# Designs tried in a protein design run: peptides against a protein of PDB entry 1IK9. Part 11

Target 1, 211 residues: chain A of PDB entry 1IK9
Amino acid sequence: MERKISRIHLVSEPSITHFLQVSWEKTLESGFVITLTDGHSAWTGTVSESEISQEADDMAMEKGKYVGELRKALLSGAGPADVYTFNFSKESCYFFFEKNLKDVSFRLGSFNLEKVENPAEVIRELICYCLDTIAENQAKNEHLQKENERLLRDWNDVQGRFEKCVSAKEALETDLYKRFILVLNEKKTKIRSLHNKLLNAAQEREKDIKQ
Target 2, 207 residues: chain A of PDB entry 1IK9 as posed
Amino acid sequence: MERKISRIHLVSEPSITHFLQVSWEKTLESGFVITLTDGHSAWTGTVSESEISQEADDMAMEKGKYVGELRKALLSADVYTFNFSKESAYFFFEKNLKDVSFRLGSFNLEKVENPAEVIRELIAYALDTIAENQAKNEHLQKENERLLRDWNDVQGRFEKAVSAKEALETDLYKRFILVLNEKKTKIRSLHNKLLNAAQEREKDIKQ
Target 3, 195 residues: chain A of PDB entry 1IK9 as posed
Amino acid sequence: MERKISRIHLVSEPSITHFLQVSWEKTLESGFVITLTDGHSAWTGTVSESEISQEADDMAMEKGKYVGELRKALLSVYTFNFSKESAYFFFEKNLKDVSFRLGSFNLEKVENPAEVIRELIAYALDTIAENQAKNEHLQKENERLLRDWNDVQGRFEKAVSAKEALETDLYKRFILVLNEKKTKIRSLHNKLLNA

## One batch from the design tools (peptide; made by RFdiffusion4, then SolubleMPNN)

Design b2_p29_2_s3
Fold by OpenDDE base, seed 2:
Structure b2_p29_2_s3 (fold): chain B 211 residues (1-211), chain C 211 residues (1-211), chain A 29 residues (1-29)
Amino acid sequence: as target 1 above (211 residues)
Amino acid sequence: as target 1 above (211 residues)
Amino acid sequence: EEEEEKKKKEEEEKEKTKKLLEELKKKRE
């Protein structure tokens, strides 16, 4: 079962933060349980897949689009843009919510809720879920932090080896050229010496022919 | 203000999860506010630095060690080892907790609490804090995940450049040696040719003298 | 005979070049 808890404000009680819990199996489209609480009382209702389909049809909205709007309304809370307005009557236990667009507000959905006999159990379970979620997220965060520190060390090690490899390549090239020039100059000197010996031998032969 | 919420079980009500909120400024040693709730009722007490110091003295325990035990008891909840036992009387509003060692259990501290008139406000604020903590931890987790993915890409890029640098160094060395051998062989061939010319010139001169 | 001596001198010079390159390589490690 998946679950999301969000803060909402009711039009009837705008000064009192309410909590909206939605729980579902795999997909919101296949139905969900909605729970509303003010920290003292709780109200719960079950919404079936057939009710979701009927609401989409009544709105002349494609089901996937309608479920997308339900997900934004019920799982995001009233976002910072007051795009969704929540209404609840404690007397009738009727919950409905509206989408507010620039030019038009329209009802997006409505649910009949039932007052929970033991709201303390629902509230305790809700707090337990929050604390479990905090612990799980902290454990993930600590794991990611350790991995991040490991990757940073590994990056620095490879970067340092890469810089040493670049320097070693340049040093190798420079040293090879220097050694090559030395050996080449020795061979050039020997060639020059042999040429001079040939010139001298030719000059001596010209002298020996001229007697 | 720092805050921690933990689940505890009371000896008087072991079937009902209670929540222990501790709030403090900078350090637990300088005093704290303790709040206990069962999701319906709430009880709050303030503990001063002087009370913490007096409890440490009464226990003949060094203050830093005592505060360390308070931190384990009050901020960790009953860990999986049942090392800390919590007791609360709703009639007297007296809260006390014990440390259970293998051979001895002893009282670690006690607080007089007051019943909160509007527990729903305390419970709503507690849930709000949990939801804020979840949102903050999720944002940190998403940030660390993105950084982790970035560092992994950067590591792969540097590793690939390093491997290319190693291969390029070896290829450079091999190419330079091949080119060096070619030029050196040309010079050696020229030296051999000049030596042969000198030998021939010397042999011709010996023929001209014998002639 | 002269071609064999020339080949032998070429091989000796190749071997001297190879040794010199190996010595130049070893002095870099």
Scores: peptide ipSAE 0.000, ipTM 0.787, DockQ to the pose 0.003; fails the geometry check
Fold by OpenDDE base, seed 3:
Structure b2_p29_2_s3 (fold): chain B 211 residues (1-211), chain C 211 residues (1-211), chain A 29 residues (1-29)
Amino acid sequence: as target 1 above (211 residues)
Amino acid sequence: as target 1 above (211 residues)
Amino acid sequence: EEEEEKKKKEEEEKEKTKKLLEELKKKRE
């Protein structure tokens, strides 16, 4: 089961932060449980897939678009306060919300809620869920931080090896050329020596022919 | 101001999760505000640095050790349920907690709390703080995840450059040796050709002497 | 026969060159 808790303000009680809990399975389209609380009282309603479909039809809105608007209204948390207006009557237990566009406000949805007999239990469970979520997110943060530190070390190690490889390549080239030049110069000296010996032998033969 | 909310169970109400909020400035040693709630009622007390010092003295415990025990009792969240026992009388508004060791249970501290007149406001603020903490931790998680993905890409890029550098170093060495062998063999062939010319010149001179 | 003997001498000289390069390599390590 997925859950989202959001803070909302009711038009009837603008000074009192309310909390809107929505719980659903897989997708909001399949239906959801909505719970409203002011920290003293709680109200809960179940919304079926058929009710969501009916509200979409009544609005002449495509179901996927309607569910997208429900998701923004009910799950976004404190979205910009001005986009969705929430209304709740404690007397009728009727919850409805409007989408405020620049030129038009329209009712997006409505739910009949029931007053919870034991609001303290619902509030305690809500706080427990918040504390569990904090603990899970903290554990995830600590894990990600440790991974991040590991990846940074691994990056520095590979970077250092890469720099050493570059330097070693340049040093390799330089040293190979120096050694090759030495050997080639030795061979050039030997070639020059042999040429001089051939010139001397030719000069001696020319002397022997001249007697 | 630092804050920690923990779930606790009271000996008097073991079936009802209570929430213990502790708020302090910099260190618990400097004093703190304690708030207890069951999701319907709330009780608050202020504990001064002098009271913490007095409780440490009354226990004949070093203050730093005592504060360390307070931190474990009041801030650890659901530590192993058996280490600290919490007691609260709604009639006397007296809150006390014990440390349970294998062979000894002893009172660790006690506070007089006052019943909050508007518990709903305290509960709403507590839920708001939980939701803010969730949002902050989620933003941190998303940031760390994006950094982690960046670091992994950067690591892969450097690793790929390193592997290319290693291969390029080996290829360079191989190519330089091949080129050097070709040039050296040319010089050796020239030396051999000059030696053969010297041998032929010597043989011709020996024929001219026999003639 | 003379061409085979020339080829054999060229291979021997290649091998001597290779050994000299290996010796130069070893003096680097």
Scores: peptide ipSAE 0.000, ipTM 0.787, DockQ to the pose 0.003
Fold by OpenDDE base, seed 5:
Structure b2_p29_2_s3 (fold): chain B 211 residues (1-211), chain C 211 residues (1-211), chain A 29 residues (1-29)
Amino acid sequence: as target 1 above (211 residues)
Amino acid sequence: as target 1 above (211 residues)
Amino acid sequence: EEEEEKKKKEEEEKEKTKKLLEELKKKRE
């Protein structure tokens, strides 16, 4: 079961924050349970898949689009831009909400709720769910923090190895060239020595020819 | 202001989850506001720094240690091991809690609470705080997740550069040795050629002397 | 003359080796 609690303002009681809980299985389209509370009283209703389909048909809206609007209205709370207006009559237990567009407002849905006999239990359960959600999110945050610290260490370790590899490559190149030059110079010296010996031998031969 | 809400079970009402809210400024030692609710009624009291100091003295406990015990009792909720027992009389509004050790239980603290006239407002505010905390924790979670993904990308990038650097170092070494061998072989060939010329010159000179 | 030509060839080989080293340096930029 999935659940979302949102703050809403009712047109009838704009000074009193209400809480709208929606609970569903897998998809909102399959139906949901809606609970409204003011922190003293609670009201609950069930919305079936057939009711959702009927509302979509009555609105001449494609079901997937309608469900998308329901999700925005009921799960996001009053979005930062009062796009949804919520109304509830405590007398009739009739809940309805409207989508307000610039030039057009329309009723998006309506639900008959029932007053909960023991609102304190519903409120306690709601608070419990909030506290559980906080604890779960905290545990997830602590895990992500530890993973981030791990990844940062691993990054620093690889970065340090990379820098050492770059430096080692440059040092290797320099060392190999130095060694190469030394051996080349030795061979060049030997070549020069052999050339001088050839020149001396040629000069001696020219002296021997000249008696 | 810092705040913590915890679930507690009262000895008098073990079947009904109560919520203990503690609010403080910077440190619990400087005093705190305690609020108890059952989702219908609420009770609030203020505990001063002087009362905390007096309770520590009455217990013959060092203040820092006492505050440490208060923090465990009041901010952790009923820890997983029923180390703290909570008692509340709705009639007297007297709240007290005990620490249960294996062979010794002792009263850790007591507070006179006052029944809140409008418990619904306190409950609504409590739910609002929970929802705000959830939203903040979700935003933090999303941020940490994005950082995690960033760090993982950065790690992969550096790792790939490191591997390329290692391969490039090995390729460099191999190339430098190949080039070195080529030049050395050329110089060795020249040395051999010069030695052969010297031997020929010596043989010709020996022929000229025998001639 | 032949010694100057040999010195010139050795300098040209040094310069070729130097140029090859510089080209090897440049081909890695």
Scores: peptide ipSAE 0.000, ipTM 0.787, DockQ to the pose 0.003
Fold by OpenDDE base, seed 4:
Structure b2_p29_2_s3 (fold): chain B 211 residues (1-211), chain C 211 residues (1-211), chain A 29 residues (1-29)
Amino acid sequence: as target 1 above (211 residues)
Amino acid sequence: as target 1 above (211 residues)
Amino acid sequence: EEEEEKKKKEEEEKEKTKKLLEELKKKRE
């Protein structure tokens, strides 16, 4: 089961923050449980997959698009764009929400809720879920931080090895060329020496022929 | 201001989770505000730096050690070790907690609380804080995840460059040696050729002298 | 005989080249 808690403002009670909890199995499309609370009272309702499908049909909206709008409205809370307006009557237990566009406002959905007999239990469970989520997220943060530090060390190690490899390659090339120049020069000197000896021997033979 | 919310179990109400909120400025030693709630009622008290000092003195405990125990008791909740027992009388509004050791249990501290007139406001604020903490931790998690993905890419890039550098160094060494062997062999062949010419010239001269 | 002496001298020169390469390698360690 997945759950999302968001803050909402009701048109009837704009001065007090309400909390909208939505719980669902795998996908919001398969239905959900909605819980509204003001921190004292709570109201709950169940929305079935069939009701979601019916609302999509009644709106002449494709189901996937409608579910996408439900997700934005119910799981994100009233984002900073005030695109979604929430209404609740405590007398009728009727909850409805509207999408407000520049030129058109329309009802996106409505739910009949029931007043919870023991709101304290619902509130305690909601707070427990928040605390569990905080603890889980903190543990994930600590793990990711440790991994980040590991990856940074590993990067520094390979970077340092790479720099050493580059320098060692350049040094190798330079050293090899120097050594080979020495050996080549020795061989060139030996060739020159032998060539001079050959010239001298030829000159001596030419002298011996001339007596 | 720093805040911590924890779950506690009261000896008087072991079947219902209570929430202990502690709020402080910079250090718990400078005093704190404690709030207890069952999700319906709330109780608050202020503990001053002087009261903390007095309790430490009364316990004959060094203040830093005492504050360390307060931090474990009040900010960690009842950890899995049941080392801390929490008691609250709704009639007297007296809150006290004990440290339970194997051979000794002792009162660690006590506070007079006051019943909050509007518990719903305190509960809403507490839930708001939890939701804000969740959102902040989620944003940190997303950031750390993106950084880890970046560091992993950067590591793969430098690792690939390093491997190419190693291979290029080995290839360079091999190529240079091959080229130099070729040049050296050419020079050796020329030296041998010149030496043979010198020997032939000497043999011809010896024939000419015998003739 | 002359071909064997020529082969022997070629082997000695190969060995001298090998030793020179090994000495050049050892002066690098």
Scores: peptide ipSAE 0.000, ipTM 0.786, DockQ to the pose 0.003; fails the geometry check

Design b2_p29_2_s4
Fold by OpenDDE base, seed 5:
Structure b2_p29_2_s4 (fold): chain B 211 residues (1-211), chain C 211 residues (1-211), chain A 29 residues (1-29)
Amino acid sequence: as target 1 above (211 residues)
Amino acid sequence: as target 1 above (211 residues)
Amino acid sequence: KEKEEEEEKKKKEEEEIEKKLKERQEELA
């Protein structure tokens, strides 16, 4: 079961925050339970898949689009854009909400709710759910923080190894060239020595020819 | 102002979850506001720094240690260890809590609370705080998740650069040695050629002497 | 001819390597 609690303001009671809880299985399209509370009283209703389909048909709206609007209205709360207006009669237990666009306002849905006999239990369960959600999100935050610290260490370790590899490559090139030059110079010295021996041998032959 | 809400069970009402809210400025030692609710009624009291100091003195406990125990009792909730027992009389509005150790139980603190006239407002504000905390923690989770994904990308990028650097170092060494061997072989060939010329010159001299 | 061209090509490569080695020696000195 999935759940979302949002703050809403009712047109009838704009001075007090109400809380709208929606609970559903897998998708909002399959139906949901809606609970409204003012922190003293609570009202609950069940909306079936057939009612959702009927409301979509009555509005001549495609079901997926309609459910998309329900999701925005009921799960996002009254976002800062006042796009949704919520109405509730405590006498009739009739809840309805409208979508307000620039040139058009229309009723998006309506629910007959029932007053909960023990609102304190609903409120306690709602607070419990909030506290559980806080604890779960805190545990997730702590886990993500530890993973980030791990990844940062791992990054620093690889970065340091990379920098050492770059420096080692440059040092290797320099060392190899130095060693090679030493060996080349030895060979060049041997070549020069052999040339001098050849020149001396030629000069001695020229002396021997000159008796 | 800092705040913590915890679930507690009262000895007098073990079947219903109560919520204990503690609010303080900077440190619990400087005093705090305590609010108890059952989701229908609420009770509030203020605990001063002087009362905390007096309770510590009455227990012959060092203030820092006492505040440490208050923090565990009042902010952690009844942890799974039932180390703390909470008592409240709705008639007297007297709240007290005990620490239960294996061989010793002792009263850790007591508060005179007052019944809130409008508990619905306190409950609404409490739910608002929970919802705000959820939203803040969700935003933090999303931020940490994005940072995690960034750090993972950065790690993969440096790892790939490091592997390329290792391969490039090995390739460089191999290439340099191949090039050096070619030049060395040329010099060795020149040395061999010069030695052969010297041997021929010596053989010609030996022929000229025999002649 | 092809062998002489290949030997001349190798000789040019060796001379270029020897030149680069000299330049690198001068830079490192």
Scores: peptide ipSAE 0.015, ipTM 0.801, DockQ to the pose 0.003
Fold by OpenDDE base, seed 2:
Structure b2_p29_2_s4 (fold): chain B 211 residues (1-211), chain C 211 residues (1-211), chain A 29 residues (1-29)
Amino acid sequence: as target 1 above (211 residues)
Amino acid sequence: as target 1 above (211 residues)
Amino acid sequence: KEKEEEEEKKKKEEEEIEKKLKERQEELA
């Protein structure tokens, strides 16, 4: 079972933060359980896949689009732009919510909720879920932090080896060229010396022929 | 203000999860506010630095060690080993807790709590804090995950450049030596050819003199 | 004398480099 808890403000009680818990199996489209609480009382209702399909049809909205709007309304809470308005009557136990667009507001859905006999149990379970979620997220954060520190060390080690390899390559090239130039120049000097000896020998031979 | 919420089990009500909120400024040693709730009722008490110091003295325990035990008891909840036992009387509003060691249990501290008139407000604020903590931890997790993915890419990029640098260094050395040997052998061949020409010229001159 | 010693030093350095080049040629053949 997946669940999400969000803060909402009811039009009837705007000064009192309410909490909206939605619980579902795999997909919100297959139905969900909705729980509303003010920290003293709780109200619960079950919404079936049939009811979701009927509401989509009644709105003349494609089912996937309608479920997408339900997900935004019920799982995100009142977003920072007051795009969704929540209404609840404690007398009738009727919950409905509207989407506020720039030019028009429309009812997005409605549910009959039942008052929970033992709201303290629902509230305790809700707090337990929050604390479990905090603990799981903290453990993930600590793991990711340790892994990031490891990856940063490993990156610095490879970067340092890479820089040393670049410098060693340049040094190797420079050393090899210097050594080669030395040997080449010596061979060039030897060639020049031998050429001069040949020229001198030829000149001496030409002198010996000329007596 | 720092705060921690933990789950505890009271000896008087072991079947009902209670929540222990501790709130403090900078250090637990400077005093704290303790709040106990069962999801229906809430009880609050303030513990001063003077009271913490007095309890440490009464126990003949060093203050830093005592505060360390308070931190383990009140901020960790009943650890997985039932090392801390919590007691609360709803009639007297007296809260006390014990440390269970292998050979002896002893009272670690005690507080008088007052019943909160509007427990729903305390419970709503507690749930709000849990939801804020979840949102903050989720944002940190998403950030750390993105950074982890970045660091892994950066590591792979540097590793691949390093391997290419190693291979390029070896290839450079091999290529330079091959080229140097070719040029050197050309010069050696030229030297040998010039030496042979000198020897032939000397032999011809010796023939011309004998002639 | 100094010029002969410098020529002899260069000759020894050439012989050492030629030896290393030959060894590397044998490794590459």
Scores: peptide ipSAE 0.015, ipTM 0.799, DockQ to the pose 0.003
Fold by OpenDDE base, seed 3:
Structure b2_p29_2_s4 (fold): chain B 211 residues (1-211), chain C 211 residues (1-211), chain A 29 residues (1-29)
Amino acid sequence: as target 1 above (211 residues)
Amino acid sequence: as target 1 above (211 residues)
Amino acid sequence: KEKEEEEEKKKKEEEEIEKKLKERQEELA
């Protein structure tokens, strides 16, 4: 079961924050349970998939688009102010909400709610769910923080090894070339020496032929 | 102001989850505001630094140790079951809590609370605080998750560059040695050829002298 | 003498480098 709790203001009670709880399975399209509370009273209603389909049809709206609007209205939490207007009559237990566009406001949906006999239990369960969600999110945040600190250390370690590898590559190349040049120069010197000895031997032989 | 909300069970009402809110500035030692609610009624009390000191003295406990026990009792949330027992009389508005040790239970502290005239406002504010805390923790979680994913990418990129650098260092060494050996062998062959020419020239001169 | 010692030192250094190069050639073969 998925759950979302949102703050809303009722047009009839704009000074009193209400809480809108929506609970559903997998998708909001399959139906949901709605609970409204002011911290003293609570009202609940079950909305079926058929009711959602009927409201979409009555609005001449494609079901997926309608469900998308329901999701924005009922699940957004503190959505952008004034996009959705919520109305509730404690007398009729009729809950309805409107979408406010620049030029047009229209009713998006309506639900008959029932007054909860024991609102304190619903409120306690709602607070429990909030506290559980806080604890779960805190544990996840602590885990992610520790992972990020680990990843940062691991990155710094690899970066430092990489920089050492780059420097070691350059040093290796420099050292190898210096050593190679030394040996090659000695071999070139030996070749020059041997060539001079051959030239001298040829000149001596030409002198011996000339007596 | 720091705040902690915890679930507690009262000895008098073990079937009904109560919520214990504690609010303080900087340290619990400087005093705090305590609020108890069952989701219908609320009770509040202010505990001063002097009262905390007096309770520590009455218990013959060092203040820092006493505050440490208060912190565990009042701020732990769902602490380990049965370590602290909470008592509240709705008639006297007297709240007290006990620490349960293996062999001894003792009163840790007590507070006179006042019944809140408008409990719904306190409950709404408490729910608002929970929802704000959820939103803040979710935003932090999303940020940490994005950072985690960034750090993982950055680590993989540096690791791949490091591996390429290692391979490039080995390849460089191998290539330089191969090139050097080739040139060195050419020079050695030239030296050997020049030595053989010198030996032949010396042998021909020795023949010319014997002739 | 100093020139011969310097040539002998260079020759030893060359032989050591050639030995190392040969060892590396054998490792690379």
Scores: peptide ipSAE 0.016, ipTM 0.801, DockQ to the pose 0.003
Fold by OpenDDE base, seed 1:
Structure b2_p29_2_s4 (fold): chain B 211 residues (1-211), chain C 211 residues (1-211), chain A 29 residues (1-29)
Amino acid sequence: as target 1 above (211 residues)
Amino acid sequence: as target 1 above (211 residues)
Amino acid sequence: KEKEEEEEKKKKEEEEIEKKLKERQEELA
């Protein structure tokens, strides 16, 4: 079961934050349980897949698009843009919500809720879920933080090895060329010396033949 | 202001989860506000630094150690080891808690609470804080996850460059040595040829003189 | 002839290697 709790403001009670819990199995399309609370009372309703399909049909909206709008309305809370307006009557237990666009306002959905006899249990369970979620997210954060620190250390190690490899490559090239030039110059000098000795020997031989 | 909400079980009401909120400024030692709720009623008390000091003195415990025990009791919730036992009387609004060790059970602290007139506001605010904490932790998780993915990519890039640098170094060394050997072998051959020419010229000169 | 062409080919390869070595020495200096 998946669950999302959101803060909403009701048009009828704009001064108090309400909490909207939605719970579902895998997808909102398959139906969901909606719970509304003001921290004193709670109201719950079950919305079936058939009701969602009927609401989509009544709106002449494609089901996937409609479910996408339901997800935004019921799971995202009222974002800072009052795109979604929530209404609830405590007397009728009728919950409905509207989407407000620049030029278009329309009812997105409506649900009959039932007043919970023991709201304290619902509220306690809701708080428990919040605390569990906090604990799970904290554990994930700590894990990710440790992993970030590990990855950063590993990156620094490889970076340092890479820089050393670059420097070592340049040093190797320079050293090999220097050594080779020394040996080459020695060989060139020896060749020049031998050539001069041959020229001198030839000149001396030409002198010895001319007596 | 820092805040921690924990689940506790009261000895008087073991069947229902209670929530213990503690709020403080920088350190618990400077005093704190304690709030207890069962999801229907709420009770609050303010504990001053002087009260904490008095409780530490009454226990003959060093203040820092005592505050350390308070932190474990009031902020950690009842861990799976029932090391801390919580007691509350709704009639007297007296809250006290004990630390239970293998051979020693002792009262760790006690606070007089007051029943909140509007528990719904306290409960709503508590849920709001939980939802804010969830949102903040989720944002941190998403950030850390993206950073992990970045660091992993950066590590893979540097690792790949390092491996290429190693291979390029080995290839460079091999190539330079091959080139150098070719040039050196030629120079060595030329030296040998010139030396043979000199030896032959010397032998011919010695023949010409004996002639 | 083939030996002379092979020696001339080796000599050209050496001159090219010596040239590259000199160029690299000038770049490293």
Scores: peptide ipSAE 0.020, ipTM 0.805, DockQ to the pose 0.003; fails the geometry check

